# Designs tried in a protein design run: peptides against a protein of PDB entry 3NZW. Part 134

Target 1, 212 residues: chain A of PDB entry 3NZW
Amino acid sequence: TTTLAFRFQGGIIVAVDSRATAGNWVASQTVKKVIEINPFLLGTMAGGAADCQFWETWLGSQCRLHELREKERISVAAASKILSNLVYQYKGAGLSMGTMICGYTRKEGPTIYYVDSDGTRLKGDIFCVGSGQTFAYGVLDSNYKWDLSVEDALYLGKRSILAAAHRDAYSGGSVNLYHVTEDGWIYHGNHDVGELFWKVKEEEGSFNNVIG
Target 2, 222 residues: chain B of PDB entry 3NZW
Amino acid sequence: QFNPYGDNGGTILGIAGEDFAVLAGDTRNITDYSINSRYEPKVFDCGDNIVMSANGFAADGDALVKRFKNSVKWYHFDHNDKKLSINSAARNIQHLLYGKRFFPYYVHTIIAGLDEDGKGAVYSFDPVGSYEREQCRAGGAAASLIMPFLDNQVNFKNQYEPGTNGKVKKPLKYLSVEEVIKLVRDSFTSATERHIQVGDGLEILIVTKDGVRKEFYELKRD

## One batch from the design tools (peptide; made by RFdiffusion4, then SolubleMPNN)

Design b2_p19_7_s4 (from b2_p19_7, 10 letters changed)
Fold by OpenDDE base, seed 1:
Structure b2_p19_7_s4 (fold): chain B 212 residues (1-212), chain C 222 residues (1-222), chain A 19 residues (1-19)
Amino acid sequence: as target 1 above (212 residues)
Amino acid sequence: as target 2 above (222 residues)
Amino acid sequence: MMTLSSYRGPFAVSVPFTP
């Protein structure tokens, strides 16, 4: 798995691969590793698929309850804290979760929290999460700047996942791409790695380690 | 040390068509290399045009299916005989599975039916309740043998239009029920040849708007 | 158990597979 999220002048980019594995077995190439918690919040999935799906869906319910009770959308900080508190209660029970909670509120602006099953909760500008995270960071860190255009930011997110998919055997399938703004998240499509790789190689002149 | 799980082998396969879905399973029940039964159905009509199979440890599978059937019953009681949608069924099954997250049902679960638009739907679950809607899924002992075949024959993976130098993928299209049945039969026939835990019989449940139809085919008995 | 990837630190999604 490779997931990433980063803040920039235009909001948040979220990009993830779609491969699921069980050991050496590719269980799926089409896993949705972004959970659309609500129209304004995204959760990413790394680790146990069921753990992430179940609890991030649960989180969505909690966020909805907050909205109903408080007549206001929940903050990203609060949403991530709810999840963090939950997983912390299960600390040692064997949950496996590496998630990013991403959203844009007026009070916070574009906000990303990393939450994992170890109880870690971090706010930050850039996170890559998964077995391919280091590969993604290699591309992302080298090209990241706050002033990226939306187009460039989307491409950078996509390109970083592609790099990880190329080098990490546990990442692949496709890239799911999101742009998060104050108005909510926008889905920017599913990009098959098999097609995307060759396209990027041709257009950039990159991946010269591969003949084709 | 006590092992609470057994493995009863078998294989299941779901394929979604345009306006139908199929869920198939062999009828062999085995422990290690000893055949317990040559005809033990593992694919069930659960009502509301939903078919279900939970393949792996049969005790867990049976328990899960029973719980789901009861869930369907109670859903009717609580919601004025409203038909349970396949997506809602999937969510319900997730909760059944995840409810035992720390002592999981040792099964691979697949359900098949029609979505609310009348289109074929297949949902697959891991032992703890992760689920996804897919066009096809194999589960059980011979899943590793069948799934790549389905990738190629249902989703046309690695197939290209002739004369395009591999630049144009074979277009996706829905398969007819007849074509799907052929694929299912070929899958199980092939799996039976290469896996000792698969064989004896093949039961296919076909879900359409008109209900659930069952077909049975003999497999090798060796 | 199906796994998306090994989770050490912010690690990949794993899906549980059959035991």
Scores: peptide ipSAE 0.051, ipTM 0.761, DockQ to the pose 0.144; fails the geometry check
Fold by OpenDDE base, seed 3:
Structure b2_p19_7_s4 (fold): chain B 212 residues (1-212), chain C 222 residues (1-222), chain A 19 residues (1-19)
Amino acid sequence: as target 1 above (212 residues)
Amino acid sequence: as target 2 above (222 residues)
Amino acid sequence: MMTLSSYRGPFAVSVPFTP
C-alpha cells in the first residue's frame, strides 16, 4: 500500500494505490483505500483491510451523529480524535491501521491528521503512509512546493504513487486521486498503473531502467 | 498446542453477469488427505435472492451462514418484510465477521445476487470482514489456480484487440449465463486435475430476477 | 488475512502552515 496526502495553496491532494495483498498473493487490484466520510472529509486506509474499512466506516457514522447533534459539520480535529481514541482503547489487541483524516472546515481550513493503531495522532502538511511510503516521499519531497498549481499538485500526487507502485511490490493496481477544497472533495479518477506508467515514461523520459 | 481451526478444503467461485449472478462450489469435504464426503453442499440460498458460501473451515462456514440466515429473518421482522438488498447483506456479513475479529471465522466468504438496479453482484470477504464488490472471485483451496484464469476470461486481462500492436485493450463486456456456466465448469474441472482438495461434484447456483436455480455436475472422484 | 500492506509510522514532514 501507498497512500499520501499533502496541503498546498489550493487545498489538499489525496492519492492512493488500490492493491491488496495476502503475503505474496495479490488479493485485489481494485480496493478503495479512500473512504468518503462526508462531502468535506476523507479517510485513507493502510494496514489491515478489515480494520481500516470497519473502523473508518464507523467513524463516518460518528461524524454523522455529530452533525445531527451539533447542527454543524464535525471538525477534522474532532473526527481524527474520535478515531484516535478508539484505536487507543484497542491498544495491544492487534489492530493494524495507518490512516489519514483529510478535510476542510471553515474554522480549520484544509487539514490533515495522521492516525495509527499505535495511538499516534499527528497534524501535518505532508504524509505518506504504507509499505511504499518511502518511495512516494522521494518523489513528493523533491517536487513539493506550497505554491503548486492545482494541476501540478494533482500530477505530483499521482506521480508519487506511481513511483511507489513501480518499486514497492505491495503497491499497484491503480491510482485514485482526490482534490479537497473549501467546497468539498473532488474525485479525479482512477488511473491504471500500467497505462499511466507508459504515458509518464514517454512524456517525462523517466523510468529509464525499464526498456520499452 | 491448541489449534481450534481445521481445513476442509474445497473451492468456490462467483461471477456477476448483467442481469444475473452465479455462485459455484465443489462438494468435496476433506481433512488432510482423507475425503470426508463427496457430496457436502457449501453454497446456500439464504433468501431474498441472496446466495452465500463461506469456504475454509466448514464448522465456521456453517456457523456464519446460519447467523446470516437468522439476520435475514430478523431484518424482515424489524422492517415489515422488506427485502434485504445485496449491499445491506454485505454490510451485515462484515459485522458478523468483524464481531469475531480476535477469534475469526476461518473462511473466505462470497455472496451473490442482484443489486437494486437488477444487475448481477458478487461480494467477497476476508476472514475478518473486509469486503469488495467484484465481477468475479475465486475462494478456497484452488483459488490461486482459478483466479488468474478469471482475470483473463471475465475481466479480459492481458487481452488486446488484434492488429493494434497491444495498444488497445479488449473491451469489457458482460458474459451470457451460458458463457459463465462454461467458464465455471472449465475452472472446476481444471482445478480438480491439479488440486487434491477439489473434486467429486460441482453445484452452481444461478440468481436471476426470477429466483435461484441450481445446477449439478459431476467432477473427477479421485 | 487480507492486508493493505504494513504501514510504517509516519515520517512527519511538517511544513510550517502559513495561514
Scores: peptide ipSAE 0.089, ipTM 0.771, DockQ to the pose 0.053; fails the geometry check
Fold by OpenDDE base, seed 4:
Structure b2_p19_7_s4 (fold): chain B 212 residues (1-212), chain C 222 residues (1-222), chain A 19 residues (1-19)
Amino acid sequence: as target 1 above (212 residues)
Amino acid sequence: as target 2 above (222 residues)
Amino acid sequence: MMTLSSYRGPFAVSVPFTP
């Protein structure tokens, strides 16, 4: 798995691969590693598929309850804290989760929290999470600027996941791409890695380690 | 050391069509190298046009299916006989599975039916409740033999339009029920040849808007 | 999580690493 999220002048980019594995077996190439919690809040999945899917869906319910009780959308800070508190209660039980909670509220602006099953909760501007995270960071860090255009930011997110998919055997399938703004998240499509790779190679003249 | 799990072998396969879905399973039940039964059905009609199989450790599979059937029953009681949708069924099964997260059901679960738009639906679960809707899924002992075949024949992976130098993919299309049945039969006959835990009989449940029908075919009994 | 023999184990979408 490779997931990433970063803040920039235009909001948040979230990009994830779609491969699931069981050992050496490719279980699926089409896993949705982004949970759409609400129109303004996303959760990403890394680690155990069931752990992330179950608890992030549960988180969605908790966020909805907050909205009903408080008559306002939950903050990204509060949403991530709910998840963090939950997984911390299970600390040592064997949950496997590496998640990013990404969203926009009027009071916070665009916000990203990293939450994992070890009890870590971090706020930041750039996170890559998964077995391919270092490959993604290599591309992302080299090209990241706060002042990226939305188009360039989307491409950078997509391109970073592609790099990880190329080098990490546990990442691949497709790239799911999101842009989070003050108006909510926008889905920017599913990009098959097989097609995307050759397109990028041709257009950039990159990936010269592959002949064809 | 005590192992609480058994392995009863077998293989299951789900394929979704446009307005139907199929869930198939062999009828062999084994332990190690011993055939316990040559006809032990593992694909079940659970009501509300939902068919289910939980393949792996049969005791766990049976328990899970019974719990789900009970869930359907209570859903009707609590919601004025409302039909349980396939997506809601999938969510319910997730909770059943994840409820035993730290002592999982040792099974690969597949359900099939029609979604709320009348389209064929197949949902697949891992032992702890992650699930995905797919066009096709093989589970069980011979899943590794069958799934690549389904990738190629249902989802047309690695197939291209002739004469395009691999530049144009074969277009996706729904398969007819007859085509799906052929694929299922070919899958199981092939798997039976190469896996000792697959054989004896093939039971296919076909879900349409008109209900669930069953077909049975003999497999190799070696 | 227990390893499943002859069957797919729990799906792994990655090994989570702290950034």
Scores: peptide ipSAE 0.029, ipTM 0.759, DockQ to the pose 0.092; fails the geometry check
Fold by OpenDDE base, seed 2:
Structure b2_p19_7_s4 (fold): chain B 212 residues (1-212), chain C 222 residues (1-222), chain A 19 residues (1-19)
Amino acid sequence: as target 1 above (212 residues)
Amino acid sequence: as target 2 above (222 residues)
Amino acid sequence: MMTLSSYRGPFAVSVPFTP
């Protein structure tokens, strides 16, 4: 798995691969590793698929309850804290989760929290999470700027996941790409890694370790 | 040390068509190298046009299916005989599975039916309740033998239009029920040849708007 | 168990699928 999120002048880019594995077995190439909690809030999944899917869906319910009770959307801080508190209660039980809670509120602006099953909760501007995270960081850190255009930021997110998919055997399938703005998240499509790889290679003249 | 889990072998397969879905399973039940039964159905009509199989440890599978059937019953009681949708069924099954997250049902679960638009739907679950809607899924002992075949024949993976130098993929299209049944039969006959835990019989449940139809085919008994 | 490859630190996603 490779997931990433980063803040920039235009909001948040979220990009994830779609491969699921069970050991050496590729269980799926089409897993949705982004959970759309609400129109302004996304959760990413790494680790145990069921743990992430179950608890982030549960988180969605808690967020909706908050909205109903408080007549206001939950903050990214509060949403991430709910999840963090939950997983902390299960500390030692064997949950496996590496998640990013990404969203926008008027109070916070674009916000990213990293939450994992160890109880770690971190606010930050850039996170890559998964077995391919180091590969993604290699590309992302090398090209990241706060002042990226939306187009460039989207491409960078996609490109970083592609790099990870290329080098990490546990990442692949496709890239799901999101842009989070003040108006909510926008889905920017599913990009098959196979097709994307060749396109990027041709356009950039990159990936020269592969002979076309 | 006591192992609470057994492995009863077998294989299951789901394929979604345009306006139908199929869920198939062999009827062999084994323990180690011994055949317990040559006809133990593992694909079930659960009502509301939903078929289900939970393959792996049969005791867990049966328990899960029973719980789901009961869930369907209670859904009707609580919601004035409302039909349970396939997506809601999937969510329910997730909760059943994840409710035992720390002592999981040792099964690969697949359900099949029609979505609210009347399109074929197949949902696959891991032992602890992660699930995904897919066009096809193999589960169980011979899943590793069948799934690549389905990738190629249902999803047309690695197929390209002739004369395009591999640049144009074979377009995705829905398969007919006859084509799907053929693929299912070929899958299980092939799996039976290469896997000792698969064989004896093949039961296919076909879900359409008109209900659930069952077909049975003999497999090798060796 | 399907695992979305878990990497310690920001975890890899490993989806447990097979028992």
Scores: peptide ipSAE 0.064, ipTM 0.775, DockQ to the pose 0.149; fails the geometry check

Design b2_p19_8_s1 (from b2_p19_8, 11 letters changed)
Fold by OpenDDE base, seed 1:
Structure b2_p19_8_s1 (fold): chain B 212 residues (1-212), chain C 222 residues (1-222), chain A 19 residues (1-19)
Amino acid sequence: as target 1 above (212 residues)
Amino acid sequence: as target 2 above (222 residues)
Amino acid sequence: LFHPLLAKMVEHYEKYLKK
């Protein structure tokens, strides 16, 4: 798995691959590793697919209950804390989760929290999570700027996942891309790695380690 | 050493068509090298045009299917005989599986039916309840032999239009019931040849708007 | 219900779990 999220002047970019594995077996190439918690909040999945899918869906229910009780959208801080508290209660039980909770509230602005099954909760501007995270960071860190245009930011997210899909055997399939603003998240499509790779190679003159 | 799990072998396969879905399974039940039964069905009609199989440890599979059938029954009691949609069934099964997250059902679960638009639907689950809707999925002992074949023949992976120098993929299209049945039969006959835990019989459940139909075919009994 | 010994059984079968 490779997931990433980063803050920039235009909000948040979230990009993820779609490969699931069971050991050396490619279980799926089409997994949705972004959980749409609500129209304003995204969760990403790395580690155990069931753990992430189950608890992030549960988180969505908790967020909805908050909105009903408090008559206000839940903050990204509070949403991520709910998940963090939950996984911490299961500490040592064997949950496997590396998640990012991403949203944009008027109170907080664009906000990203990293939450994992060890009980770690971190607020930050840039996170890459999964077996391919180091490959994604290599591209993302080299090209990241706060002042990126939305178009450039979307491309950078997509391109970083592509790099990870190329180098990490546990990442691949397609890139799912999201842009998060104050008005909510916008889905920017599913990009098959097989097609995207050759397109990017041709347009950039990159990936010269591969002969076309 | 405590080992609560067995492995009863077998293989299951789901394929979604345009307005139908199929879920197939062999009827062999085995422990180690001993055939327990040559005809032990593992694909079930659960009502509401939902068919289900949980392949792996048969005791866990049977328990899970029974729990789901009961869930369907209670759904009708609680919601005035409302038909359980396939997507809602999938969510329910996730909760059944994840409810035993720390002592899982040792099974690969597949359900098949029609979605709310009348389109064929197949959902696949891991042992702890991760689920995905797919066009096709193989599970069980010979899944590794069959799944690549399905990638090629259902999803047309690695197939290109002739004369395009590999630049144009073979277009995706739905398969007919007859084509799907052929693929299922070829998959299981091939798997039977190469895997000792697969054989004896093939039962195919076909879900359409008109209900569930069953077909049976003999497999090698060696 | 959580049981530590049963949790270890999950680890034994992780190869069957999607990651």
Scores: peptide ipSAE 0.297, ipTM 0.797, DockQ to the pose 0.076
Fold by OpenDDE base, seed 3:
Structure b2_p19_8_s1 (fold): chain B 212 residues (1-212), chain C 222 residues (1-222), chain A 19 residues (1-19)
Amino acid sequence: as target 1 above (212 residues)
Amino acid sequence: as target 2 above (222 residues)
Amino acid sequence: LFHPLLAKMVEHYEKYLKK
C-alpha cells in the first residue's frame, strides 16, 4: 500500500493506490483505500484491510452521531481523536492500521491527522503511509511547495503514488485521487497504473530505467 | 499440536452480469487426500434473492451461513418484512466476520445478487470481514488457477483491439448468462484437471429478478 | 481476548488476510 496526503494553498490532496495483497498473492487491484466519512472528511487505509475498513466505517457512524447531537459537523481533530482513542484501547491486540483523517471545517481549515494502531496521532502538512511511503516521499518532498497550483498539486499526488507503484511490489493497480476544499472533497478519478506509467514516461521523459 | 482449523478444499466462483449474477461451487468435500463427499453443496440461497458461499473450513462456513440466514430472518422481524439489499447484506456479513476478529472464520466468503438498481452484484470477503464489490471473484483451493483466467475473460485484461499495435484495450462489456455459464464450466473443468481438491460436481446458482435458478454439471470424479 | 493456543495460529491464517 501507498497512501499520501498533503496540505497546500489550494487545500488538501489525497492520493492512494488500490492493490491489496495476501502474502505474495495480489488479492485485488481495485480496493478503495479512501473512506468517504462525510462530504468534508476522508479516511485513508493502510495495513490490515478489515481493521481499517471496519473501524473507519465505525468512525463514520460516530461522526454522524456527533452531527446529530451537536448540530454541527465534527472537527477533524475530534474525529481523529475518536479513532486514536479506539485503537489505543486495542493496543497489543494485533490491529494493523496506518490511517490519515483529512478534512475541512470552518474552525480548523484544511486539516490532516495521522493515526496508527500504535496509538500515534500526529497533525501535519505532509504524510505518506504504507510499504511504499519512502518512494512516495522521494518524489513528493522533491517537488512540494505550498504555492502549488491545484493542477500541479493533483499531478504531484498522482505522480508520487505512481513512483511507489513502480518500486513497491505491494503497491499498484490504480491511483485514486481526491482534492479537499472548503466546499468538501472532490474525486478526481481512478488512474490505472499501467496506462499512467507510459503516459508519464512519454510526457516527462522519465522512468528511463525502463526501456519502452 | 492444537489446530482448530481444517481444510475441506473446494472452489467457488462469482460473476456479475448486467441484470444477473452467478455464484458457483464444486461439490467435492475433502480432508487431506480423502474425499468425504462427492456431493456436498456449498452455495446456498439465503432468501431475499441473495446467494452465499463460505469456502475453506466447512464447519466455519456452515456456521457463518447459518448465522447470516438467521440475520435475514431477524431483519424481516425488525423491519416489517423489508427486503435485505445486497449492500446491507455485505455490511452485515462484515460484522459477523469481524465479530470473530481474534478467532476468525477460516473461510473465503462470496455473495451474489442484484443491487437496488437491478444490476448484478458480487461481494467477496476475507476471513475477518474486509469486503469489496467486484465483477468476478474466485475463492478456495483453485482460486489461484481460476482468478487469472477471469481477469482475462471477464475483465479482458491483456486483451487489445486487433490492428492497434496494443494501443487500444478491448472495451469492457457485460457478458450474457450463457457466456458466463460457459466461463464457469471451463473454469471448473480446468481446475479439476490440475487440483485434487476440486471435482465431482459443479452447482451453479443464477440470480435474476425472477429469483434463483440452479444448474448442475458433472465434473471428473478422479 | 487472547488464548495462547490461538496466538500460535496467527501465522496459519494471516497469509489469507488482505493487506
Scores: peptide ipSAE 0.300, ipTM 0.809, DockQ to the pose 0.076
Fold by OpenDDE base, seed 4:
Structure b2_p19_8_s1 (fold): chain B 212 residues (1-212), chain C 222 residues (1-222), chain A 19 residues (1-19)
Amino acid sequence: as target 1 above (212 residues)
Amino acid sequence: as target 2 above (222 residues)
Amino acid sequence: LFHPLLAKMVEHYEKYLKK
């Protein structure tokens, strides 16, 4: 798995691969590793697919209950804390989760929290999570600027996942791309790695380790 | 060391069409190298036009299917005989599976039916309840033999239009029920030749708007 | 929630879980 999220002047970019594995077996190439918690919040999944899918869906229910009770959208801080508190109760039970909770509120602005099954909860501007995270960071860190245009930021997210898909055997399939703004998340499509790789190679003159 | 899990072998396969879905399974039940039964159905009509199979450890599979059937009954009691949608069924099955997260059902689960738009739907589950909707899925002993074949023949992976120098992919299209049945039969006959845990008989459940139809075919009895 | 019997067999069954 390779997931990433970063803040920039235009909000948040979230990009993820879609490969699921069971050992050396490619279980799926089409997994949705972004869980749409609600129209304003995204969760990413790395680690155990069932753990992330189950608990982030549960988180969506908790966020909805908050909105019903408080008549206000839940903050990204509060949403991520609910999940963090939950996984902490299961500490040592064997949950495997590396998640990012991404959203945009008027109070917080664009916000990303990293939450994992070890009980770590971190607020930050840039996270790459999964077995391919170091490959994604290599591209992302080299090209990241706060002042990126939305177009350039989307491309950078996509390109970083592509780099990870190329080098990490456990990452691949396609890139799912999201842009998060104050008005909510916008889905920017599913990009098959097989097609995307050759397109990017031709346009950039990159990936010269592959001849044909 | 005591192992609470068994492995009863077998293979299951789901394929979604445009206005139908198919869920098929062999009828062989095995323990180690001993055939327990040559006809033990493992694909079930659960009502509400939903078919289900949970392949792996048969005791766990049967338990899961029984729990789901019971869930359907209670859904009707609680919601004025409302039909359970396939997406709601998938969510329910996730909860059944994840409820045993720390002592899982040792099964690969597939359900098939029609979505609320009348389109064919196949959902597949891991042992702890991760699920996705797919056009096709193989599960069980010969899944590794069949799934690549389905990738090629259902999803047209690695197929290109002739004369395009590999630049134009073969377009996705739905298969007819007859084409799907042919693929299912070819999948199971091929799997039977290469896997000892697959054989004896093939039962195919076809879900359409008119209900569930069953077909049976003999497989090699080796 | 955690079953001790599974703990002894995690390595065997972990390969069947999607990640």
Scores: peptide ipSAE 0.310, ipTM 0.808, DockQ to the pose 0.080
Fold by OpenDDE base, seed 5:
Structure b2_p19_8_s1 (fold): chain B 212 residues (1-212), chain C 222 residues (1-222), chain A 19 residues (1-19)
Amino acid sequence: as target 1 above (212 residues)
Amino acid sequence: as target 2 above (222 residues)
Amino acid sequence: LFHPLLAKMVEHYEKYLKK
């Protein structure tokens, strides 16, 4: 798995691969590693697919209950804290989760929290999570700046996942791309790595380790 | 060492069409190298036009299917005989599986039916309830033999339009029920040749708007 | 919640879990 999220002047970019594995077996190439919690809040999945899918869906229910009770959308801080508290209760039980909770509230603006099954909860501007995270960081960190245009930021997110898909055997399939703004998240499509790789190679003159 | 799980072998396969879905399974039940039964059905009509199979450890599979059937029953009681949708069924099965997250059902689960738009739907589950809607999925002993074949023949992976120098992929299209049945039969025939835990018989459940139809074919009995 | 008797089976079981 490779997931990433970063803040920039235009909001948040979220990009993820879609490969699931069971050992050396490619179980799926089409997994949705972004859970749309509500129109303003996203969760990403790395680690155990069932753990992430189940508990982030549960988180969605908790967020909805908050809205009903408080008559206001839950903050990203509170949503991420609910998940963090939950996984901490299961500490030592064997949950495997590396998640990012990304969203927008008027109070917080664009916000990213990292939450994992070890009980870590971090607020930050840039996170890459999964077995391919270091490959994604290599591309992301080398090109990141706060003042990226939306177009450049979207491309950078997509390109960083592509790099990870290329180098990490456990990442691949496609890139799912999101842009989070004050108006909510916008889905920017599914980009098959098999096609995207050749397109990027041609346009950039990159990936010269591959002849084709 | 304590091992609460068995392995009863077998293989299952789901394929979604445009207005139908198919869920198929062999009828061989085995323990180690001994055939327990040459005809033990493992694909079930669960009502509401939903078919289900949970392949792996048969005791766990049967338990899960029974629990789901009971869930359907209670859904009708609680919701004035409302039909359970396939997506709701998938969510329910996730909860059944994840409810045993720390002592899982040792099964690969597939369900098939029609979505609310009348389109074919196949959902597959891992042992602890991660699920995905897919056009096709193989599960069980010979899944590793069949799934790559389905990638190629259902999703047209690695196929390109002739004369395009590999630049244009073969377009995705739905398969007819006849084409799907052919693929299912070829899949199981081939799997039977290469895997000792697959054989004897093939039962295919076809879900359409008109209900569930069953077909049976003989497989090699070696 | 965790079943300790499954400890030895974890390696075998985990290969079937999607990650």
Scores: peptide ipSAE 0.309, ipTM 0.807, DockQ to the pose 0.082

